Peptides against a protein of PDB entry 4GMN. Designs and how they scored, part 56

Target 1, 375 residues: chain A of PDB entry 4GMN
Amino acid sequence: RYANITLLALVTLASIGTDFQETLVKGNQGSRESPISAADEEWNGFDDADGDAMDVDQKSSSGEDQEEDYEEIDVKEDDEDDDDDSITSEMQADMERVVGADGTDDGDLEDLPTLRELIQTAVPQLIRLSNLPIDSDESLTIQSHALSALNNISWTISCLEFANGENANIHNAWYPTAKKIWRKTILPILEADSADLKLATQVTSLAWAVARVLHGETPTDGNPHRKFISLYHSSKQQAGGNSNSIEEPEDPFQGLGVKCIGVVGSLAHDPAPIEVNREVGVFLVTLLRQSNNVPPAEIVEALNQLFDIYGDEELACDKEVFWKDGFLKHLEEFLPKMRTLTKGIDKRTQPELRTRADEALLNLGRFVQYKKKHA

## One batch from the design tools (peptide; made by RFdiffusion4, then SolubleMPNN)

Design b1_p12_1_s3 (from b1_p12_1, 7 letters changed)
Fold by OpenDDE base, seed 2:
Structure b1_p12_1_s3 (fold): chain B 375 residues (1-375), chain A 12 residues (1-12)
Amino acid sequence: as target 1 above (375 residues)
Amino acid sequence: MKILPPPPDLLP
């Protein structure tokens, strides 16, 4: 009886976290439907400093209306509006405030009551539930649901912009909680060295969500980057040996390998120790060199992480790792392989993977040109 | 050619 109530509460908290994420993604897509015009914008690195609001002067080039009369096949999709009545009017109002907040609101979480209760009331209980002794299938189920709820909340918060002091109230409330999730939930599970790939996937997803906000400020106790690199390699050995491998997730980006890359990439950002950055950078560049045996989604993620880590030339890791260890040569040598890999992805069967690979290929070309100019 | 160091040995 108590366990069923706890499980229902955990499922509800995980749902709330998902519904928030979907609403943020929809809100950000409405703002990002400004096509990143594939304009030949010279990739100039990640300079955090120049708040030059790119006044994208919408030169309305009035190109002539060729009315190709596409017969509107009125496919009445019966939108069965499955009114997923899950989003409360209070949650929607909090989301509209978070998405619509021009970054000037020095507000506290008093104006975000739902998010406040998630961070201050729910998350501390979820951390407690994720740390219960595992003595039964029921306790394992409670841990899994607590990790799912923590994952969804953490992913949702990691989709907020925190650059330039945006959402600073949320960042300031989340930051100590994120460090607590890391130290109290993630590290103990990683140290338990469980052969449970489901648990490993859940904790790695949560670790990525947390590390996307904390970056190089993620607690370095016990060298967690090495644990995730080890987990990456162990996951590949298990997938090769057992025909009863966990069905590869339908989404290639939900794979344990991608999640491990995302975690270690995020951990390697400034102000991470240069040795942590080097070990991660070497791991990522090694994946590119071995790309014939690496899933395309992991190559895409490894490239994105390399761009984010080494995009700023003012960072100590640029001089001390990127240039000293000769990463540019490996990236340049990888360009022809990336073109072949990307062209090998079927747009019809894997449209998202193809789109993200086309983007990563474009960015790799730009990044190599940028680094050659700044050599 | 600096060979990238081998990936850090998997902790056994």
Scores: peptide ipSAE 0.011, ipTM 0.568, DockQ to the pose 0.034
Fold by OpenDDE base, seed 3:
Structure b1_p12_1_s3 (fold): chain B 375 residues (1-375), chain A 12 residues (1-12)
Amino acid sequence: as target 1 above (375 residues)
Amino acid sequence: MKILPPPPDLLP
């Protein structure tokens, strides 16, 4: 009886976190002409305003008009108005304030009552529930749901802009809580060295969401980047050995490999120790060198993380890692492989993966050109 | 103590 009420409350908190994320994404898509998925910050490389439009020579290959008469399958969109009106008017009002908060209001979380209660009341209980002794299937279920709720809340908060002092009130409230999630939930589960891939995927997703806000300020206790690199390699070895198909997630970007890359990339940002940055940078560039045996989604994520980590030439990691360890040469040598990889993705069967690979290829070309100009 | 394979050295 108490378990079912706790599970229902955890499912409800996880739903609230999702609904909050979806509306933030919809709100941000209304302000940005391109749907940036919460993982796809377009590398806004240097505005070199020198628009030398390279004339892409339109070689008119006259391909013959095979009129394949595609029967219009009139998919009646049954507008199942699943008006899952789960979004409370208070949540909508908090979201409108977050999306409309042009960074100028030193407003305490007093003006964001739903977000305040999530951070200050719900998250501390979720941390407690995720740390219960596992002695039953019921305690495992409670842990899984507590991790899901923490994941959804943490992902939602990680979709907020914190650059240039934007949402500073939310950042300041979340930052100590995010560090607490890391130290009290993530690290203990990682230290347990469980063979449970479901638990590993849940904790890695949560770790990515937390690390997307904390970046290089994520607690370095016990070298967590090495644990996620280990988890990455261990996951690949298990997939190759036992024909227990880990059902590859339908979404290529929901894979444990992608999540491990996202975590370690985020951990390597400034002000991370230069040794942590180097170990992660070497790992990421090694994935590119081994790309023939790496899923395309992991290559896309590894590229995005490399752009974010090494995009700023003023950072110590640019001189002490990127240039010193010769990363530019590896990125240049990878360009023709990335073109082949991207062209090999079928737009019809994997449209999102193809779009994100086309973008990552474009950004790789720009990034290599940028780094050559600044050499 | 799972011996993590050393990070593969980036061959220059």
Scores: peptide ipSAE 0.011, ipTM 0.582, DockQ to the pose 0.024
Fold by OpenDDE base, seed 4:
Structure b1_p12_1_s3 (fold): chain B 375 residues (1-375), chain A 12 residues (1-12)
Amino acid sequence: as target 1 above (375 residues)
Amino acid sequence: MKILPPPPDLLP
């Protein structure tokens, strides 16, 4: 009886998340003037609006050579059951940093009461329900519905513009909650290394939606980019071995491979560690080199992620990864393959995939030309 | 349950 009420509530929350997207997209489409004919604009990278780079004063404390006194630490096994409900000092500092931005837009959602209740009341319960022990088909069903509700809310928020201080109140309210979803829902499910590809697809979809907002500020604990790269490879091995058709999603962009690429691409944005960016960049470029064995939708997503990650020449990853690791050569060598791939997609059977591939091919040409001018 | 697709992020 309680389970049926919980399931109905979860279905309702997921539907509200979807309906809220349709409302926000309609609201923002009223402010976007007609699509400028994108045919003649030269792609010039991302114009950095004046992001005040916080001067992290590296006080180089030259601390001296204190000697190696080997005191025997007597390891007393005090079995203190520390209920690790401790907000880590980093979580507290992250919360204080979101609150410590000049107090004109405190994540106050007074004008958005439904979104406020979704973020502040519903999401904490969804996190709890997604992290329940799985002991029954009923608990698995609850987890799946909680993940679907979190996914729909997170995707809806990730469709908002946050550039140039747009929707700053929503961003500030969402940011700590997004980090909490990452740490309390996404990481534990990834670490459990479940053979359940349905669960893996759900958590990877949620991870992508969260990482589309957090980018390189996504918590790096446990090297999540490597976990998603591993999941990508594992998903390809399973698809090759078992003729138990996981029905390829009717939409090519809903595949686990595309979702893994979207997550790792988002995780590689500035201010991600250069080694994380490098590992992801090498992974993405490797997919392009192996394109004969990669679904077209994954190639489209890998290209888009490469453009977004390396679109700005002022970023450290441009110099330290893109140029240093010779990515331009690989992109240029891929252009004729991308033209062949795109032309091979039937416009009648796969119109969306063909449109996205035509766009990615156009952008690849522009991006290669841009990078050659800035070489 | 509708799962939201990734949006078409067109670079301008």
Scores: peptide ipSAE 0.020, ipTM 0.694, DockQ to the pose 0.113
Fold by OpenDDE base, seed 1:
Parts: sequence; C-alpha cells; structure tokens
Structure b1_p12_1_s3 (fold): chain B 375 residues (1-375), chain A 12 residues (1-12)
Amino acid sequence: as target 1 above (375 residues)
Amino acid sequence: MKILPPPPDLLP
C-alpha cells in the first residue's frame, strides 16, 4: 500500500517535470514570431561581405495541361483537443512568468510557486528516496522512479536560458539543489560500481541534466569525468560481447554513449580544472579519430560539446588545451569524414539524426574557419 | 516514463 502510493507520487512528479518542458517548448515557439532585435554583440567572425551571387538565367520549357480531378476528401479532422489536463493553470502561469521574467530578483521564487515547491519540497525527498538501501525489488523500483523524477525536473530546468543573467532567480534557487543531487544521488551511485546498465543510464541522464547547469562548477570530488569515460568504454565492451544488448533506444540521442559524452562535455566547461578539460577534450577528439566505429549520434554530440567547450578564445582551455594539444588539426582532418558520415544517414528513416548531423557538419566548417582566423 | 530528450544544441 505505501509503496504503491510512493510510486504514484514519483510518477506524478516525473510527469510534472515533463509537462513543464512541453510548456516551455510551446512558449518558445510563440515568442519566435517577435523579431529578436539583433543585439549588436560583435561576433567578429562572419563578415559576409563579398558574396557576388551569380545571375543564373535558366530559361525554358512549356509543358501541357492534364486536369486530373482529385476528389477533395473532406477529412474532418475531428480535433479531439486532447486537452491533456496534465498542465495545471498554476504550472502554465509559472512558465509564462519564467519566459517573461526580467532577471531582477535575488533568487526568490515568490512568483514561481510550483517551481519553488518542486525545488524546495519535492527534490529533497527524491534525493532521500534515491539513497534508500536497496534490499528488495520494491526499493529498487522506488530508486528508479525517484531518479526518473529527478531527471525530468533537472532536464526541464536545464532547458532554461541562464546566459546574460536570464532566469537568475531560478538559477540561484536550483544551483545548491543541483550540487546536492550531484553529491547525494549521482556520486554514491557511480561509486557503487553497479553492473546495472539501466541504473547507469538513468544516473548518467540525470548527471547530464545537472551538469548542463553547473558546467565546470560541478563538484570534482572523485574525478567524475573519468567515471563517465570509463562507463562509456565499459558500455561499448558489453554491447560487443553479449547479444542480450539492451535494445538500443529508438532515439539514437537517448543512448548511454551520447549521455556519457554530454556529461563529460558539460563537466569540461570553464571554470573546470585544466586537467579535467584536457582529459575530456582528448576523449572527444579521440572519438572523432575513431569515428568509423562510433555511432553517428555520439559524433554529433561530441562535436557540439567541442564547440561549446572551445568556442571562447578568452578561456584558459583555448590556449592550454585546444591550441597546445593541436585539436584544430584533428577537427580539420575530420571534416571530410563528417561529410561522408552525414551523407550516409538516410533522411527518410532517420530525419532527426540527419538534421542534427547536417547542423553539426555546418558548425564544424564554421568552427574550423573561425579557429584558423584566430590562430 | 518518457526520458526527456536532450535539447537540440543549436549554435547561434
């Protein structure tokens, strides 16, 4: 009885975490119709001056008439507005305030009551439940659901913009809680060295969501980046040996390999220790060099992480790692391979993977050109 | 339980 109530509460908290994200995605789609005034931030790289675009005069031809009378099948789309009544009016009002909040307030969530209760009341309980002794299948189930709820809440918060002081109130409220999730939930599970790939996938997903907000300020105790790199390699060795492969998730970006890359990439951002950044950067560049044996989604993620880590030339990691360890050469040598890889992805069967690979290829070209101008 | 996809990392 109590276990079932706890499980229902955990499922509900995980749903709430998803519903918040769906609301943020819908809100961000509506806001894109307002012309974002290009704020004059001098990204001095794209002087698009001299594109003398050729006047291709293509002329011809006339072909004929055939009036095929396609009967307009009036498919009444019964808009069953499945008003998925899951989004509470309070949750919607909180998300509208998050999207509209000029980041003026010093970390008080007074105007965000639902998010406040999630961070201050729910998350501390989820951390407690994720740390229960595993003595039964019921306790393992409770841990799994607590991790899923923490994952969904953490992912939703990680989808908020925190650059330029945006959402500073949410960031300030979440930051100590995110560090607590890391120290109390993620690290103990990683230290238990469990052969459970399902648990490893759950904790790695949560670790990525948390690290997307904490970046290089993520607690470095016990060298967590090395644990995730080790987990990446161990997962590849297990997939090669036993035909009881956990079915690769239908979404190639939900794989444990992608999640490991996302975690270690996020951990390597400034102000991470230069040695942590170096170990991660070398790992990511090594994946590109070994790309013939790496899933395309992991290559896409490894590229994005490399762009984010090394995009800023003012950071100590640019000089001490990127240039010093000769990463530009490896990225340039990878460009032809990335073109081949991207062209090999079928747009009909894997449209999302193809789109993300086309974007990553474009960005790789731009990034290599940028770094060559600043060499 | 739907595990949330990572957001698309779009470089600006």
Scores: peptide ipSAE 0.019, ipTM 0.698, DockQ to the pose 0.114

Design b1_p12_1_s4 (from b1_p12_1, 7 letters changed)
Fold by OpenDDE base, seed 5:
Structure b1_p12_1_s4 (fold): chain B 375 residues (1-375), chain A 12 residues (1-12)
Amino acid sequence: as target 1 above (375 residues)
Amino acid sequence: MRVLRPPPVLLP
């Protein structure tokens, strides 16, 4: 009886985390409907410098309009009329405030009561439940659900903009809690060295969500980047050996390999120690060099992480790792392989993977051009 | 339960 109530509460908290993310995504889509005009705007890095866009009036060469019929992806709203309108409404109201508020610097969540209760009340209980002694299938189920709820909350918060002091109140409230999740939930599970790939996948997903906010300020105790690199390699050895292993997730971006790449990429951001950055950067570049044996989704994620880590030329990792270790050459040599890889993805059977690969290919071209200009 | 992941990020 108590277990079922606890499980229901954990399911509800995990659902709350999903609904909050969906609301965020819908809010951000309404602001981004400016068509990416295929203007040859030179990518100038991640520097928010107010540099006057020199209007390079490149003359119209009349190439023939191939009307590529953009099939509208009819996102079937599965109208499952589940009447939980009340909790979703409070979260929607909090999210609408988050999207619309110039973040006041005070870590005050007075105006965000649902988010406050998630961070201050729910997350500490979820951390407690994720740390229960595993002595029964019931305790294992509770841990798994607590990790899922922590994952969804952490992912949702990690989708908020925190650059330039945006959402500073939420960042300031979340940051100590994120460090607590890392130290109290993630590290103990990683140190237990469990052969449970399901648990490893759950903790790695949570670790990625947490590391997307903490970046290089993620606690370095026990060299977590090396643990996730080791987990990546171990997961590949297990998948290659047993044809009866865990069904590859239907979504290629939900794979343990992708999650490991996302974690280690996030851990390598400034102000990460240069040696942590180097070990991760070498790992990611090595995946590109070995791309014939790497799933396309992992290549896409590895590219995105490389762009995010090395997109700013003012960072110490640009000079001390990117240029010093000759990463540009490896990225340039990978560009024709990426074109081949992307063209090999069937747009009909894997539309999302194809789209994200096309985007990563475009970004790779821009990134290589940027780095060549700033060499 | 759906497991969340980041949206894709495009470089400007």
Scores: peptide ipSAE 0.040, ipTM 0.770, DockQ to the pose 0.098
Fold by OpenDDE base, seed 1:
Formats: structure tokens, sequence, C-alpha cells
Structure b1_p12_1_s4 (fold): chain B 375 residues (1-375), chain A 12 residues (1-12)
């Protein structure tokens, strides 16, 4: 009985995290529908004229009218009011404030009561539940649901803009909590060195969400970047041996490899120690060099992380790692491989993967040009 | 339960 109530509460907290993300995505889409003026550039269509009208003959076969008396099944539209309005008016009002507020610097979430309760009340309980001793299938289920709820909350917060002091109140409230998730939930699970790839995938997803806010300020104790690099390599070795296909996630971007890349990339951002940055940068560049054996989604993520880490020439990692270790050459040599990889993705079967690969290819071209100009 | 992930990153 108590377990079922706890599980229901954990599912509800995870759903609240999804609903907040959907609201943020919808809010950001509404702001992006500023009408790009259709500049009517007359793309002069190619005039190829050849007109051979093949006359396909009219054969008239008169098939008989069987009046099948379709009994009008009066499907009562049960208006299942899909009250999929899971977004409470309070949650919507909090998200509208997050999108509209020139954030006052006080870490006061008085104006964001739902987000305040998520950070201050829910997350500390989720951290507690994720740290339960695993002695039963019930405790394992509770941990998994607590990790999922922490993941969804952390991802939602990581989708907020924090550049230039935007959402500073949310950042200031989340930052100590994010460090607590890292130290109390993520590190202990990573140190337990469990062969459970499901648990590893959950904790890595959470670690990525947390590291997307903390960046190089993520606690470096115990070299967590090396643990995620090791997890990446271990996951590839296991996939090659036992035909217990962990069902490749239907979404290529939900793979453990992508998540490991996302974590280590985020950990390598300024102000990360230069040695941490170098180890991650070398790992990412090595994936590009070995791209023939790397899933396309992992290549896309590795490129995005390299752009984010090394996009600023004022950072110490630009001089001490990017230029010193000759990364530009590897990126330039990868351009033709990326074009081939992107063209090999079927738009019909993998539309999102193709779109993100086209974007990453475009960005790679721009990034290489930028770095050549600033050499 | 849906597992959230980041949007794609675009360079300016």
Amino acid sequence: as target 1 above (375 residues)
Amino acid sequence: MRVLRPPPVLLP
C-alpha cells in the first residue's frame, strides 16, 4: 500500500516534469513564429519540356453493387475529455513568468510557487528515495522511479536559458540542489559499479541534465568524466558480444552512448580543469576519427559538445587544448565523412536523426570556418 | 514514463 502511493507520487512528479517541458517548448515555439517574411525568391524551375503523354486505356469493368448494409454502429463518442490538461493553471502561470521575467537576481522563487515546491520539497525527497538500500524489487522500482522524476525535473530546468543572467532566481535556487543531486544520487550510483545497464542509463540521463546547468562547475571529485568515458566503452563492448539486444531505444538520441557524450561534454565546459577538458576533448575527437563504427546520433552529439566547449576563443581551453592538441585538423578532416554520414540517413525512416545530422554538418562547416578565421 | 532530453544545439 505505501509502496503504491510512493510509486504513484513518483510517476506524478515525473509527469509534472514532462508537462513543464512541453509548456516551455510550446512557449518557445510561439515566440519563434514571428513570420519570416516569405521573400518570394522566384526559384526558376528547371524547364525540361519533354511531353510524351502515354495513353493508358480506359478498361470499364462493371463490378456489381453489393449493398452491404453497414449497421450504423452509434459509436457514442464518449467524450473522453482527454483532460490531458495535466498542466495546472498554476504550472502554466509559472512557465509564462519564466518566459517573460527579466529575472530579479534574488534566488527567491516567491513568484514561482510550483517550481519552488519542486526544487525545495520534492527533489530532496527524490534524492532520499534514490539512495534507499536496494534489498528488494520494490526498492529497485522506487529507485528507478525516483531517478526518472529527478531526470525529468532536471531536464526541464536545464532547458531554461541562464545566459546573461536570465532566470538567475531559478539558477540560484537550482544550483545547490543540482550539486546535491550530483553528490548524493549520481556519484554513489556510479561508484557502485553496477552491471545494470538500465540503472546506468537512468543515472547517465540524470547526470547529463544536471551537468547541462553546472557545466565545468560540476564537482570533479573522483574524476566522474573518466567514469562516463569508461561506461561508454563498456556499453560498446557488451553490445558486440551478447545478442541480448538491449532493444536499441526507438529514439537514437536516447542511447546510453549519446547520454555519456552529453555528460562528459557538459563536464568539460569552462571553468573545468584544463586536464578534464583535454581528456574529454580527446575522447570526442577520437569518436569522430573512428566514426565508421560510431552510431550517427553519437556523432551528432559529439559535434555539438565540441562546438559548445570550444566555441569561445577567450577561454583557456581554446589555447591550451583546441589549438595545442590540433583539433581543427581533425574537424576539417571529418567534414567529408560527416557529409557522407548525413546523406546516408534516410529522411523517411529517421527524419529527426537526419535533421539533426544536417544541422550538425552545417554547424561543423561554420565552426571550421570560424576557427580558421581566428587562427 | 517519457524520458526527457535536450533540444538540438545550433550555432548562430
Scores: peptide ipSAE 0.040, ipTM 0.772, DockQ to the pose 0.110
Fold by OpenDDE base, seed 2:
Structure b1_p12_1_s4 (fold): chain B 375 residues (1-375), chain A 12 residues (1-12)
Amino acid sequence: as target 1 above (375 residues)
Amino acid sequence: MRVLRPPPVLLP
């Protein structure tokens, strides 16, 4: 009886996290419908510094309108209106405030009561439940549901913008909680060295969500980046041996390999120790060099992580790792392989993978050009 | 139960 109530509560908390993410993504898409004419903008790096709005120097080069007829792929939204009206009016109001917040309110979570209760009341209980002794299938089920709820909450919060002091109130409330999730949930599970790939996938997904907010400020105790690199390699060895047992997730981006790359990439950001950054950077560049044996989704993720880590030339890792270890050469040598890889993805059967590979290929071209100008 | 993942990252 108590376990069924606990499981229902955990499912409900995980659903709340899902619904919150979907609305934040929809809200951000509506604000991003200003068509970033992404075609011709040169990638200029990530400047952490002054909020001088990119002076879009509108050099009106009157280049001739080649109307490339972009066939408007009328994606019929099959409105499967499964109106699971699970979103409370209070939760919707909190979501509208988060999406519409002009980032300037250093305010307390007083105006975000649902998010406050989620962070301050629910998450501490989820951390507790994820740390229960595993002595039964019931306790394992409780842990798995607690990890799923923590994952969904952490992913949702990691989709908020925190640059330039945006959502600072949410960041300030989440940051100490994220560190608690890391130290109390993630590290103990990683240290238990369980052969359970499902548990490893859950904890790695949660670790990625947490590390997307903490970046290089993620607790470095016990060199967690090396644990995730080891987990990456172990997952590949197991997949190669047992062709029968782990259905690769239908979504290529849900794979343990992608999640490991995402975690270690996020851990390598400033202010991460240069040695942590180097070990991660070498791992990521090594995946590109070995790309013939690496799933396309992992290559896409490894590229994105390399752009995010080494996008800013003012960071110590640019000089001490990127340039010093000769990463540009490896990226240049990979560019023709990426073109071949991307073209090999069927748009009909793997539309998302193809889109993200096309984007990563574009960004790789821009990033290589940028780094060549700043050499 | 749906398990969340990151949205597609568009780099500028």
Scores: peptide ipSAE 0.041, ipTM 0.771, DockQ to the pose 0.112
Fold by OpenDDE base, seed 4:
Structure b1_p12_1_s4 (fold): chain B 375 residues (1-375), chain A 12 residues (1-12)
Amino acid sequence: as target 1 above (375 residues)
Amino acid sequence: MRVLRPPPVLLP
């Protein structure tokens, strides 16, 4: 009885997450139906304008070399669970502004308090339910539904614009919760090294949604980028060995490989350590070099991630990784392969994959031209 | 249950 009520609640929470995404996507489509006139607008990178550089006052206190005795400060990790997940009245107003801007009728304004309650009340319970001991098929089902609910909430939030100070209050409230999901749900499941590809796909989908907001500020504990790269390679080895059709997801972009690429790409953004960025960049460029053995959807995702990571020339990763490791040459050498790959996708059977491949090919041409101008 | 993913993004 209790388990059926819990499952119904989890299905409901996951459905609310989908309904919010559909609302946001419909509102944003109304604004984007301006036909992109094929003006030869030169792509100039990402105009990250006013990053208010927090002037960390480097008080250069030239304090003298006192050999102070390393007393083992028993750092009691006071797990001050500063669960100060307090949503400000300003976050509520920003949520009201987000949904009110989509021009939806007075009925959709009632759902704004719901996103607040999803973050503050539901997410902590979903984290708990996703990290329960698995002792039965029922507990496994609860975990799977909790992960699906967390995924849908996290994806919906990751579809909000946070650039230029937009939705800053939503970002600020989600940011600690996103880190909590990462530490208490994603990392423990990744570290359990489960052979369950369904669970791995669920947690990787959630990880991608979370990392799309946290970027390079995603917790680096245990080198998560290497865990997802390892998971990518492991998933390819398992798919090649067992003629048990893992039903290739009907959507080529729902594959575990695409999700792994999306996670590691997001983790490689500034302010990620240059070593992390390099390992991810080399992984992505290696996929392009091996493209004959890589699904087209993974190539599309790897290209998009490379554009997003290396689109800004002011970032340390541009100089220290992109130029230093000669990525431009690999991208230029990949252009004719990408044209062949894209042309090989049947528009009738795989229309979305073809559209996204045509877009990624266009962007690859623009990106290579941009980088050649800024060389 | 539908599992969400990002919308397609185009570079400008």
Scores: peptide ipSAE 0.039, ipTM 0.767, DockQ to the pose 0.098

